# Ledger of designs, part 109: peptides against a protein of PDB entry 3H8D

Target 1, 122 residues: chain A of PDB entry 3H8D
Amino acid sequence: DMKRQQRFFRIPFIRPADQYKDPQNKKKGWWYAHFDGPWIARQMELHPDKPPILLVAGKDDMEMCELNLEETGLTRKRGAEILPRQFEEIWERCGGIQYLQSAIESRQARPTYATAMLQNLL

## One batch from the design tools (peptide; made by RFdiffusion4, then SolubleMPNN)

Design b2_p19_1_s2 (from b2_p19_1, 8 letters changed)
Fold by OpenDDE base, seed 2:
Structure b2_p19_1_s2 (fold): chain B 122 residues (1-122), chain C 122 residues (1-122), chain A 19 residues (1-19)
Amino acid sequence: as target 1 above (122 residues)
Amino acid sequence: as target 1 above (122 residues)
Amino acid sequence: SLEEKLAERRAREGPTGLG
C-alpha cells in the first residue's frame, strides 16, 4: 500500500561510433531515467550533435530500458542518482511535458507516477 | 490524497561563537534536515568539536526548525538539497535509528514518514 | 537568513546546542 519510490538517474554514454576514438574525440551523451518503483517511467537522451530523445512508458517500451531498477545496478553506481529537479529541468527544456501529454491523449502512455502528476497539472 | 514529498537538505553553519572570527578560525558544522511535506520530520547537526545532535519531530520540536519548507528557502538554495541516501547514511552513522526508535517507544515522536519507515523496518 | 535563525536557535539552546 506504500507508494512507489520515484528515483532519477543520469549516466554518460559514448556513442558507438566513438568507442574506439581517442578520448578527446569521444562525444559524451547523457542518458536519463525516471524509475517509478522498479520500472522505468521516462527515459531521456541528450546528445552532442542531434536533438534530444524523449521516451515514455507504454509508448516507447521497445526503445526504453527493459531492465528493472535493481537489474540496472544504478542504485549502486556512484554519482548516477540525481535529484528529481535535475531530471525535470532537462525534461521540461526538451519538451517532455508536451511529449508526455500527447502520449496520454493518444492513449499510448502506460499509467505511471509521471502521467498522474501531469494529469494533476493539467 | 497524494503522499507528501520527502525532501532532504544540508547546509553548512558557523557556530555563533565563531561568527566574528577570521575565516580560518570559523569551524563549519553541518545542518541536515528531512522534510516530510512542508514540515521537518528529522534534523541533524554535525559539529567539528562535539557529538552529533539528532532531533525528531514531536520529541524535539522546540530545538528543531520551526519554519515550514517554503519559509526556509532551502528549495531555492543551490546545493542545499541532497539525496535521501546522503541524509540516511549520516543519520544511521550518528545512531539516528536508535534515537528515533526510542522516541517512538516513549510515545514522544510525532508520526512522520520517518516513523512509519522505521516501524516497517522493525 | 536561515543560517542566522539557526544560529540564534542554537544560542538559545545553551550548552546542548553550543560548541
Scores: peptide ipSAE 0.021, ipTM 0.469, DockQ to the pose 0.025; fails the geometry check
Fold by OpenDDE base, seed 4:
Structure b2_p19_1_s2 (fold): chain B 122 residues (1-122), chain C 122 residues (1-122), chain A 19 residues (1-19)
Amino acid sequence: as target 1 above (122 residues)
Amino acid sequence: as target 1 above (122 residues)
Amino acid sequence: SLEEKLAERRAREGPTGLG
């Protein structure tokens, strides 16, 4: 079986409360996604005024992007795709390893490339 | 010391994605708050298409309403105030007891009326 | 859109009409 391509993306978002404010008053957040083939494996959101949000497939499906990779149009968005390390560095800083590990141990995590990598690390 | 008044509120919200849709296409969520005197002690959000969000003072301050009760204007919003049991019934169904207990045990919960009540129950 | 769905999922700044 051809190994599923691991692809990572980042896009800015503006808080709903700031949508109609002047540009200088718009605080940007950052939305991150890891796709294991066509399906999202991990999602992460950085906000200017609240804690990071970490999400993993299986556990957090209801809160994660429900579109497959092609449907997102992310592959066609210039500057959206990032390097694996650019995702992982932030993921690690935000406690993503512990979060994913807990999801595996609680049997909430769907098996993905991310779960396999963690199991190989630990 | 006069016991702080416990006040409970509920207001609907429309998802940002539905703001400009026809009324029939607007899915409502519900925002709940418990105020222990002037300050929020617990917050809860019911969404039509994602899990409930539970928040407790001390642990979740960055994600909770930052306004004091008077600043919210909730006391002046007709139909916003609800009975204690109308909050607690939903809180219990959503696993709020376990959530608050874990916040106490991890020393993340700020002491409130809610923490005291749980400690008396358990 | 993805952006709308993102906003929908994490627009927990508070309900309309506070403040």
Scores: peptide ipSAE 0.076, ipTM 0.436, DockQ to the pose 0.050
Fold by OpenDDE base, seed 3:
Structure b2_p19_1_s2 (fold): chain B 122 residues (1-122), chain C 122 residues (1-122), chain A 19 residues (1-19)
Amino acid sequence: as target 1 above (122 residues)
Amino acid sequence: as target 1 above (122 residues)
Amino acid sequence: SLEEKLAERRAREGPTGLG
């Protein structure tokens, strides 16, 4: 009966091509994840020089983090965990609602907390 | 009056994370490009462990090769140039026709040889 | 590592980046 804990994370990343460049030439992106209990429900990536990436469970499994939450080590990484709203604000701005809705309507989305919340809003 | 030359290229790539691994642990992908004269019209990427990527000019400019054909050096790279059908066969299998059609219908596609050909088929 | 996974997933190199 206990609902799964919803946990959100954000970490910076540097593009592989910039990995060995001088610090001033490294473009920083941001990786976001929403975990519905042990498994990822949504993923999002912000890049400085290309469009944001939105990913939802079921549809985008091959492109999303395949590790369970414990395996990621995110819960042990200082400063990685963020508030729900810190994820949702970016998700909304990037068109995440419409993206997830389309995945539900096309029957590509796996049921998650995110799909349930959206269906309750509609 | 001379129509722009349509040229197609394919090169292998190794993921940056696999670059320094033993040869048996390097997963090879394939990068494809269609140039309509000096500028890219379509790009496609096949990966061993994630979905193919399809990109069309106008819609996906920020994710596509930004170099003109001469700047790429592809015309000087032995074995890089491929036949039109060698590109189109993979493009078709990956759903490229539908992808480009959607980009045209949404007014996201820049006019290219590819858009013109598709519009002539419809 | 997570960083490696991200790198593997998002790396897109053009022809000049492959050289």
Scores: peptide ipSAE 0.071, ipTM 0.426, DockQ to the pose 0.058
Fold by OpenDDE base, seed 1:
Structure b2_p19_1_s2 (fold): chain B 122 residues (1-122), chain C 122 residues (1-122), chain A 19 residues (1-19)
Amino acid sequence: as target 1 above (122 residues)
Amino acid sequence: as target 1 above (122 residues)
Amino acid sequence: SLEEKLAERRAREGPTGLG
């Protein structure tokens, strides 16, 4: 339903290989999520030394967060929640529009707010 | 349309009477706005020494920002945009739900995302 | 009055830096 609250989150991560390195040698990545109500619609991971990972509900369920929004604790985590445009700007730069479109055309995408918005733009 | 982007903004203000006072004597207020696409749906003003002001489209058009979203420059103002919940939390505390409901019942409220969301909750 | 409403709005918008 288009009336569900759309919420976007970003948290930093450090690679396991850098966990015990000196601070200057810890390369940061970023984990992003879009929740369409309680359910994840999109996930994205920015890495310091490899291509970004894009994930969409239906297609990539096994690689995406399996927790509902409340279970993640993201709503209670200071600084985790971001504005829609902060997510979309990175999503666009990473090729997310094309990725989601391909998932829709291949019938792999589960219907979400994200799929509906894209289909309204086309 | 429920597909229009909902955007929320907050900017501080200082009362004209405090404009030239020492920093410790400048009481801050806060101006809040909800835009349903390009058009304002709700406005709110927190004052340091008087009751909050609540305004809804249709009823309070003459007292609300007359500029469309683009004309305000708020989208270009660093730190002005806030999350939906940051607006709603203050709106709720100030009696905004009841205020909007009354405006709907009296047929004063212009239909907006805000009116639709409230009517879906009842 | 309409004029008073407009004046009040301008007075509020001024301190917020809108316009």
Scores: peptide ipSAE 0.025, ipTM 0.497, DockQ to the pose 0.025

Design b2_p19_1_s3 (from b2_p19_1, 7 letters changed)
Fold by OpenDDE base, seed 3:
Structure b2_p19_1_s3 (fold): chain B 122 residues (1-122), chain C 122 residues (1-122), chain A 19 residues (1-19)
Amino acid sequence: as target 1 above (122 residues)
Amino acid sequence: as target 1 above (122 residues)
Amino acid sequence: SLAEALAARRERDGPTGLG
């Protein structure tokens, strides 16, 4: 079985409260996604003024991107795609390993490349 | 053909920037939805400090609730369901008629009860 | 943008559980 391609993306966002402010008052957040083939496996959001949000498939489906990778247009957005390590470094720093592990242990995580990788490391 | 039930809902939300503030500093917004049978037809969001957001099916699918009505749990949430006029009064005040009309004219709107009603009024 | 739309959804639906 051909392994699904793992692809990672990052895009900036402006908080809704800042949309109509002057550019100098717009604090950017960062949205990150890991796609395991066509479907999202992990998502995280870096906010300028609150804790990071970590999300994993199965547990957090209702809060994650519901679109398949093609539907997102991310593959066509210049500068959106990032290297695996660029995602993982932030994921680790934000406590993503512990978050995903807890989701696996509670049987809330859907099996993905991310869950398989973690199971191989433990 | 039995007409799909039109159901309307309203729930408060707290801005992400206010989530960790004291209760007195949390400004509530309001989220409104119109469901045409199981699927959302219109959505609007009232914010305390920015213009209202208006969304219509077909045009704004990526920004609207992706869940069917049963999946939302709104039908089970006490005080969430509102009367049609409670939605329409706010929709009209926010420029919803013009917004939906433009979406119909540009062929971006998916046909719904809302589009049919507007076509009957014009 | 997708990120802005998603951020708006979280802002809207997080407290309501409708994400």
Scores: peptide ipSAE 0.113, ipTM 0.512, DockQ to the pose 0.054
Fold by OpenDDE base, seed 1:
Structure b2_p19_1_s3 (fold): chain B 122 residues (1-122), chain C 122 residues (1-122), chain A 19 residues (1-19)
Amino acid sequence: as target 1 above (122 residues)
Amino acid sequence: as target 1 above (122 residues)
Amino acid sequence: SLAEALAARRERDGPTGLG
C-alpha cells in the first residue's frame, strides 16, 4: 500500500573497539533505515573500515531491524529522521538500486514502497 | 560501580517473515536486556528457529542496543521489565556464563555489574 | 543504540539485529 508513510532515519554508531577511545579516535559508522509504514523496507550501514551493507525486506529480514517503527523509538530521537533524498543519495552511491533489483529478480524481496518505486523506475 | 541499578527487560519480537501471517502462525522470538545503570551490560535473543544469541558489553557493543535505558523507552513499556532471575535463568541455560567468561578472559568484555558478579562467582 | 546493536549483530552473527 503506497499510502503508508515513508520515513527515513539515520543514526551514528561507534565501533565497539572505539567506544573507550578519545572522541577524535572514534570512527563513526552510520545506520540508515527506510520504514514503509511501521515496518522497515530498507536498511543501510556505512562502516568506517568495511564496505557498505545494504539490506532489503524479505531478503535480509534476519539482518534488519525487527522492531516496528514505534518500537525503535527513532521517531522520538532528535536528529534521527532524515529526508528521503538523504537516504536515497547514499543508497544509490552504495549500489542499492542494483541490490534491490537483484532481490526482486530472485524473488527474495518482499513487496514494499521501495520495490514498487524501483519497478516504476526500471 | 555496583551501586548502579540493575534492570532487566524482555520484549517479544516477531520474525519479519511472520509479520503478515495470522497470529497463530507468528513465531515469537524474545529479546532480553540487562542494563547496568543507563547502559546495556548483556543482551540475549531467543529465536524460534536458530540458536540463542548472547551479547556482552565491550565485546558485542556493535550488536547490542546502543540506546541508554531512558532512550529505549523500556522503562515505560508495560510488561517489559522482568526480575533478575527471569533473565539469569535463561542466560544460564543459553550458556551465558561461559560466554561472558570467555569475553573476560580474552579481554573483550567491558567491566559491568555482570563481569563483576561473574568474577565473584568463579 | 539500535544502529550499533544492528551493526554488531551483523559483525558477530550475520544478519540478525535486535534493537
Scores: peptide ipSAE 0.119, ipTM 0.528, DockQ to the pose 0.069; fails the geometry check
Fold by OpenDDE base, seed 4:
Structure b2_p19_1_s3 (fold): chain B 122 residues (1-122), chain C 122 residues (1-122), chain A 19 residues (1-19)
Amino acid sequence: as target 1 above (122 residues)
Amino acid sequence: as target 1 above (122 residues)
Amino acid sequence: SLAEALAARRERDGPTGLG
């Protein structure tokens, strides 16, 4: 159902190796999520010291958030919700279009708003 | 889309602790899956020495098969495919109806053929 | 947090592929 609300979120994280370091030595990563209705469609992780991680529903379910949107508490976390473009800009820069396209072509991607939009673009 | 093909599979597994034991000491478990189209809707594991594991899409995605049906190779594995009733009989015996119902009520269950059928039954 | 938990899992276990 393409009528489902598309919601995007971003939260910072500190990598486990830095959790006990002094604040100045804690490099922050960013965790991004796209929810197509109650379920995650795309996830992205920006790390300070390794390449971005891109994940798409169907292909990467084992590495993505398994919680529905309500269970995440993201909608209740001030400053977590972001605009679609704030997600898409980073997604594009990280090669997300190609990543999702490859997942569609390999039949790994679960149909979502993201897959539909890509198929409309191409 | 409730028009998606419902397919059910069962394969035996040997628990990791028994993999290197003599055949007589390898207790076999059974892995069951219900695919609603290309994606898993329900999973069940029968173990020889612990309670059954029941899993439903949305709630248990991190513990379920992340592969689409084609990627699993289950459709190509002789004797893996089972009849719906061969799955449902075990599912019911293991408390699957109550498990899925609870997942629906808690908003954890992703909509599937299984959720729709349960909602039609109740 | 969710992000820390996921980051920890990824650091510890890597890609699961447990399907």
Scores: peptide ipSAE 0.096, ipTM 0.482, DockQ to the pose 0.052
Fold by OpenDDE base, seed 2:
Structure b2_p19_1_s3 (fold): chain B 122 residues (1-122), chain C 122 residues (1-122), chain A 19 residues (1-19)
Amino acid sequence: as target 1 above (122 residues)
Amino acid sequence: as target 1 above (122 residues)
Amino acid sequence: SLAEALAARRERDGPTGLG
């Protein structure tokens, strides 16, 4: 039972509305992804001027990255890959545990490594 | 077949001979470890004044960390954990591939994740 | 980038947008 590799990524983004502003006026957001093997399991977006967005596979597929990990090019982007704890620490702070738990309970979440881990804690 | 988690760590060390010298005279070495589950698979030591030391499980057990991962406290040491590529990049540069290959061929290497990966490449 | 593309969609279409 070849456990799929868990990989975590973070990349900055500039809001479209700030793209042509001076550098000091370009607020950086952060896009986070957890890939369970080739497919995204969780996505998280930190914005400089609105609440974080949490997304989980199955429930939020239409709002999440539709590309497999290889197609994203994230594995080739220097500095994009982060440690598991670097993702989880932000995920926890943003209420991700409760969000994923609710998605499991409502049967909206697709089974992933993340759902399996949470179900083992609960 | 619960694949063991691969975890990689790096910590600085000061040579015993430099411990009581002025900070500018304390040359920092780097200790690297790859843990295949709870047990070390590879160890690597970068020194400021001698060639790197490469160690592989089975062959070099007596010179390697004898503690399991939990006993080392590395998982709790902020900044110690590194990305797989951060280990492998240095390992490759230090001749680690050839070193491990030779240990496999001589039947000195204990089977680990590292040996399995190398055998899949050759 | 992927992040910028997603941010652009959210800014343009909101959470209901599929464009």
Scores: peptide ipSAE 0.105, ipTM 0.445, DockQ to the pose 0.022

Design b2_p19_1_s4 (from b2_p19_1, 8 letters changed)
Fold by OpenDDE base, seed 1:
Structure b2_p19_1_s4 (fold): chain B 122 residues (1-122), chain C 122 residues (1-122), chain A 19 residues (1-19)
Amino acid sequence: as target 1 above (122 residues)
Amino acid sequence: as target 1 above (122 residues)
Amino acid sequence: SLEAALAERRAREGPTGLG
């Protein structure tokens, strides 16, 4: 069986409040996504002035990207795709392991590549 | 002085949780935006299973669309643009007047065409 | 690009077809 491709993406965002500021004063956030095949498995947002947002499929569906990978256009956006480790390193630093683990334990997480990998780790 | 163009848009969204369901079981929400020139003034989201989300510039910047109008591509998306009244009617029904009024009173709202119009109404 | 980031944010925000 063809395993679903794991693809990771990162794009910057500028806070709406900063949109009128000079470029140097526009603090960038970063939006991260992990797609397990066509559908998002994990999402993460780094903000310059608030805690990271961590989101996992099943638990946080209503707060996560609703587009399939093709619909996002991320695969066509130059510089958006990142290596798995570029996602995972930040995910780990932001407490993503514990977040996903908790979602699994509470039976809120939808099974994904991410849940499977975590269950192999712990 | 050339007044900023007021443009209104509506696009559907499907809840991430429903993305794997049959098309008939995918309940659509609706995303609404009011742009006062290039920047968003109001945003509204209708959900099939939760209360509307109302957002106003200044107060809710971090929760609102951060793209300028051109960046959104909404002007190029067929069927996205709506008439002012199509936005306002839903805005009123969802309690948008009171929401914006409260944001003005608390000095959280950024001055926009919307705030000016409300101040003329009340 | 900001457009991509905003597309992702849009995706998070719920609306489809922005960006």
Scores: peptide ipSAE 0.120, ipTM 0.520, DockQ to the pose 0.055; fails the geometry check
Fold by OpenDDE base, seed 3:
Structure b2_p19_1_s4 (fold): chain B 122 residues (1-122), chain C 122 residues (1-122), chain A 19 residues (1-19)
Amino acid sequence: as target 1 above (122 residues)
Amino acid sequence: as target 1 above (122 residues)
Amino acid sequence: SLEAALAERRAREGPTGLG
């Protein structure tokens, strides 16, 4: 249902190898999520030293957050929630449109708000 | 160094989905940590409704506590510190020996007191 | 992974109350 609330989140992460380093030497990555109602539709990870990871529901379920939105506690984490455009801008820059399109065409993507929006765009 | 102090901690957690429920409906899980000196070596999470989570340094760093022991404040939290056997008993029951062994064999585990002890056991 | 991000969150601000 397109009436489901679309919510977006971002949280920083530190590389495992940097956990014990001084604060000035800890390079941060960023974890992004798009929730279509209670369930994740898209996930994205920005790393300081490797290519971004793009993930879409249906295709990448085993690599994505398996928790529903409430179970993540993201809604209760101060500063975690972001605006739609703050997600989409990064998603677009990382080739997310092409990635999602390919997942739809290969019939790997589960229908979500994200797939519906892309189909309306093309 | 095997001379580092080994300290163990346990704290309860409430499932995110139960945060707003009445106290009688809040099922508690348990978070366990083994610190090898200032850094976490093993982490374990017992959930009321899903399999336990076992984590070992090197392999699961991104899923483990990134704070050093002092930063966690665990040493200052009354009732948080537990005896070694209180951790190990649960670790063993959850298949922690096999999990750590597999992490060593796959060369994913970072050397810790825990890896050294297991190597001495086998 | 979110597990990683959530673990970091658990370490910082998670239901465990670390930090």
Scores: peptide ipSAE 0.136, ipTM 0.515, DockQ to the pose 0.054; fails the geometry check
Fold by OpenDDE base, seed 5:
Structure b2_p19_1_s4 (fold): chain B 122 residues (1-122), chain C 122 residues (1-122), chain A 19 residues (1-19)
Amino acid sequence: as target 1 above (122 residues)
Amino acid sequence: as target 1 above (122 residues)
Amino acid sequence: SLEAALAERRAREGPTGLG
């Protein structure tokens, strides 16, 4: 379990609604993903005009990326990959620790590196 | 309330995950929207590999299109607009009546043409 | 993943083909 490579990615998105607006009126969101080996473990989205979305594997599978890492092409997308701390800092600020903890306690979270890390801290 | 134009749209989407796959491996989903005047009243998504997603205004605002109809460009997208029945048939098959009804009963649904129509039937 | 980002975008605004 701990042998799988942990990789983190971030990509901006323009809201579909802003897609045809003037560039100055295009509010950017940010999509983040944590891959535990080939599969996503955590996902989050920052929006300019609504609360962050936090998602964890097992609980939120239907709302998360179903593609494996290789299928996403993220590893080949320049500037997409980020450092672990760049993900974790945002995750923490968005309440991700509590969110994942609740998912573990409710037995909704699929075991991932993220669940293991949290359980080692707590 | 009943004076607002009801307009319905459908567009295909390729899962982000399939975006870089060969065309033959790109599984198509279908996105549907019901606009009650300028604002979305109902949304649904058909996926090839997961259950349909049903969304109703008020309850699911965070998961629905935030753009007004004009901002979406749907009215100018050839082949996007569909007949009411083309939406409703899928909505019904996906359990949309029950979904909207539950949202009304729980006071989660924002009043729309869709809520009014349902309440007139029931 | 692009799928997740687009799924989220679709959830929020509809498919990327909007606009």
Scores: peptide ipSAE 0.145, ipTM 0.522, DockQ to the pose 0.059; fails the geometry check
Fold by OpenDDE base, seed 4:
Structure b2_p19_1_s4 (fold): chain B 122 residues (1-122), chain C 122 residues (1-122), chain A 19 residues (1-19)
Amino acid sequence: as target 1 above (122 residues)
Amino acid sequence: as target 1 above (122 residues)
Amino acid sequence: SLEAALAERRAREGPTGLG
C-alpha cells in the first residue's frame, strides 16, 4: 500500500456562471486531488466565494472523482501535477487533518496512504 | 416564506470523462434543483454509475448551487423547468424524506418550504 | 477524475450551461 505511487494534481476551474463573463469577472477556483496509486485518496476544492470542500476516500466516494488516475488524463495534462507539499499545505490550511481524523474515528475512511500517514503523525 | 414561488428544474449532464467519447459511450446524469423563491432549497443528482446525491439548504450549502435562481439562467432554459411532482417523485425514491428529516433533527437544515412541508407531513 | 470532479462541481453549482 505504502509502495503505491503518490501523485497530486491541481486544476483551475471557472464557476459555470462566470464562463461567459468577461475575463476580469471570471473568478477561479481550484480542484485538488491526491491519488494513492490508481485511486483517489483525497480531494479538495477551493472556491472563490465559499468555504473549501474536503473529501476523503471511503467517506465521500460519491462526491469524489470516480475515475481512476489513468482515466482522468491528469498525468497527460501539462501543469496539472503538483508536488506533495503543494497539496498538503492547502490541505492543512483547510482543516484536512481534522477532517480525515474524524473520518477515521467514525470508521468512514477507507484505508489509504493518507490515513496511514495521519496515524503515523498522531 | 410559504408564499415564495416554488420552482423545480432538471438538467442533464455528461460525466466529464465522457465528454469527448463517442455519443454511445456518453452516460447521462441528471441534476435537479428545488428553488424556494430565489434560493435553492434542495438539490439532487442522479448518476449513471453511482448512488444519488441529495443535498439540502443549510447543511450542504457548500456543495449546492451557489447562484440565485436568476443567476442560474434556468428560467430561460427551455425544458429545464419541471413540475413539483417530477422532482418529488425522484426525491422520495432517493430517500430524500429521511435525508431532510435527519438534517432537521441535527439542526443542520436551513428552514425552507421543503422543511416546512416535511414537518407538516410528519 | 478531473472531469468527474469538474462535473460534480458543475453539478453542485449547476451543470455546465448554468449562469
Scores: peptide ipSAE 0.135, ipTM 0.514, DockQ to the pose 0.057; fails the geometry check

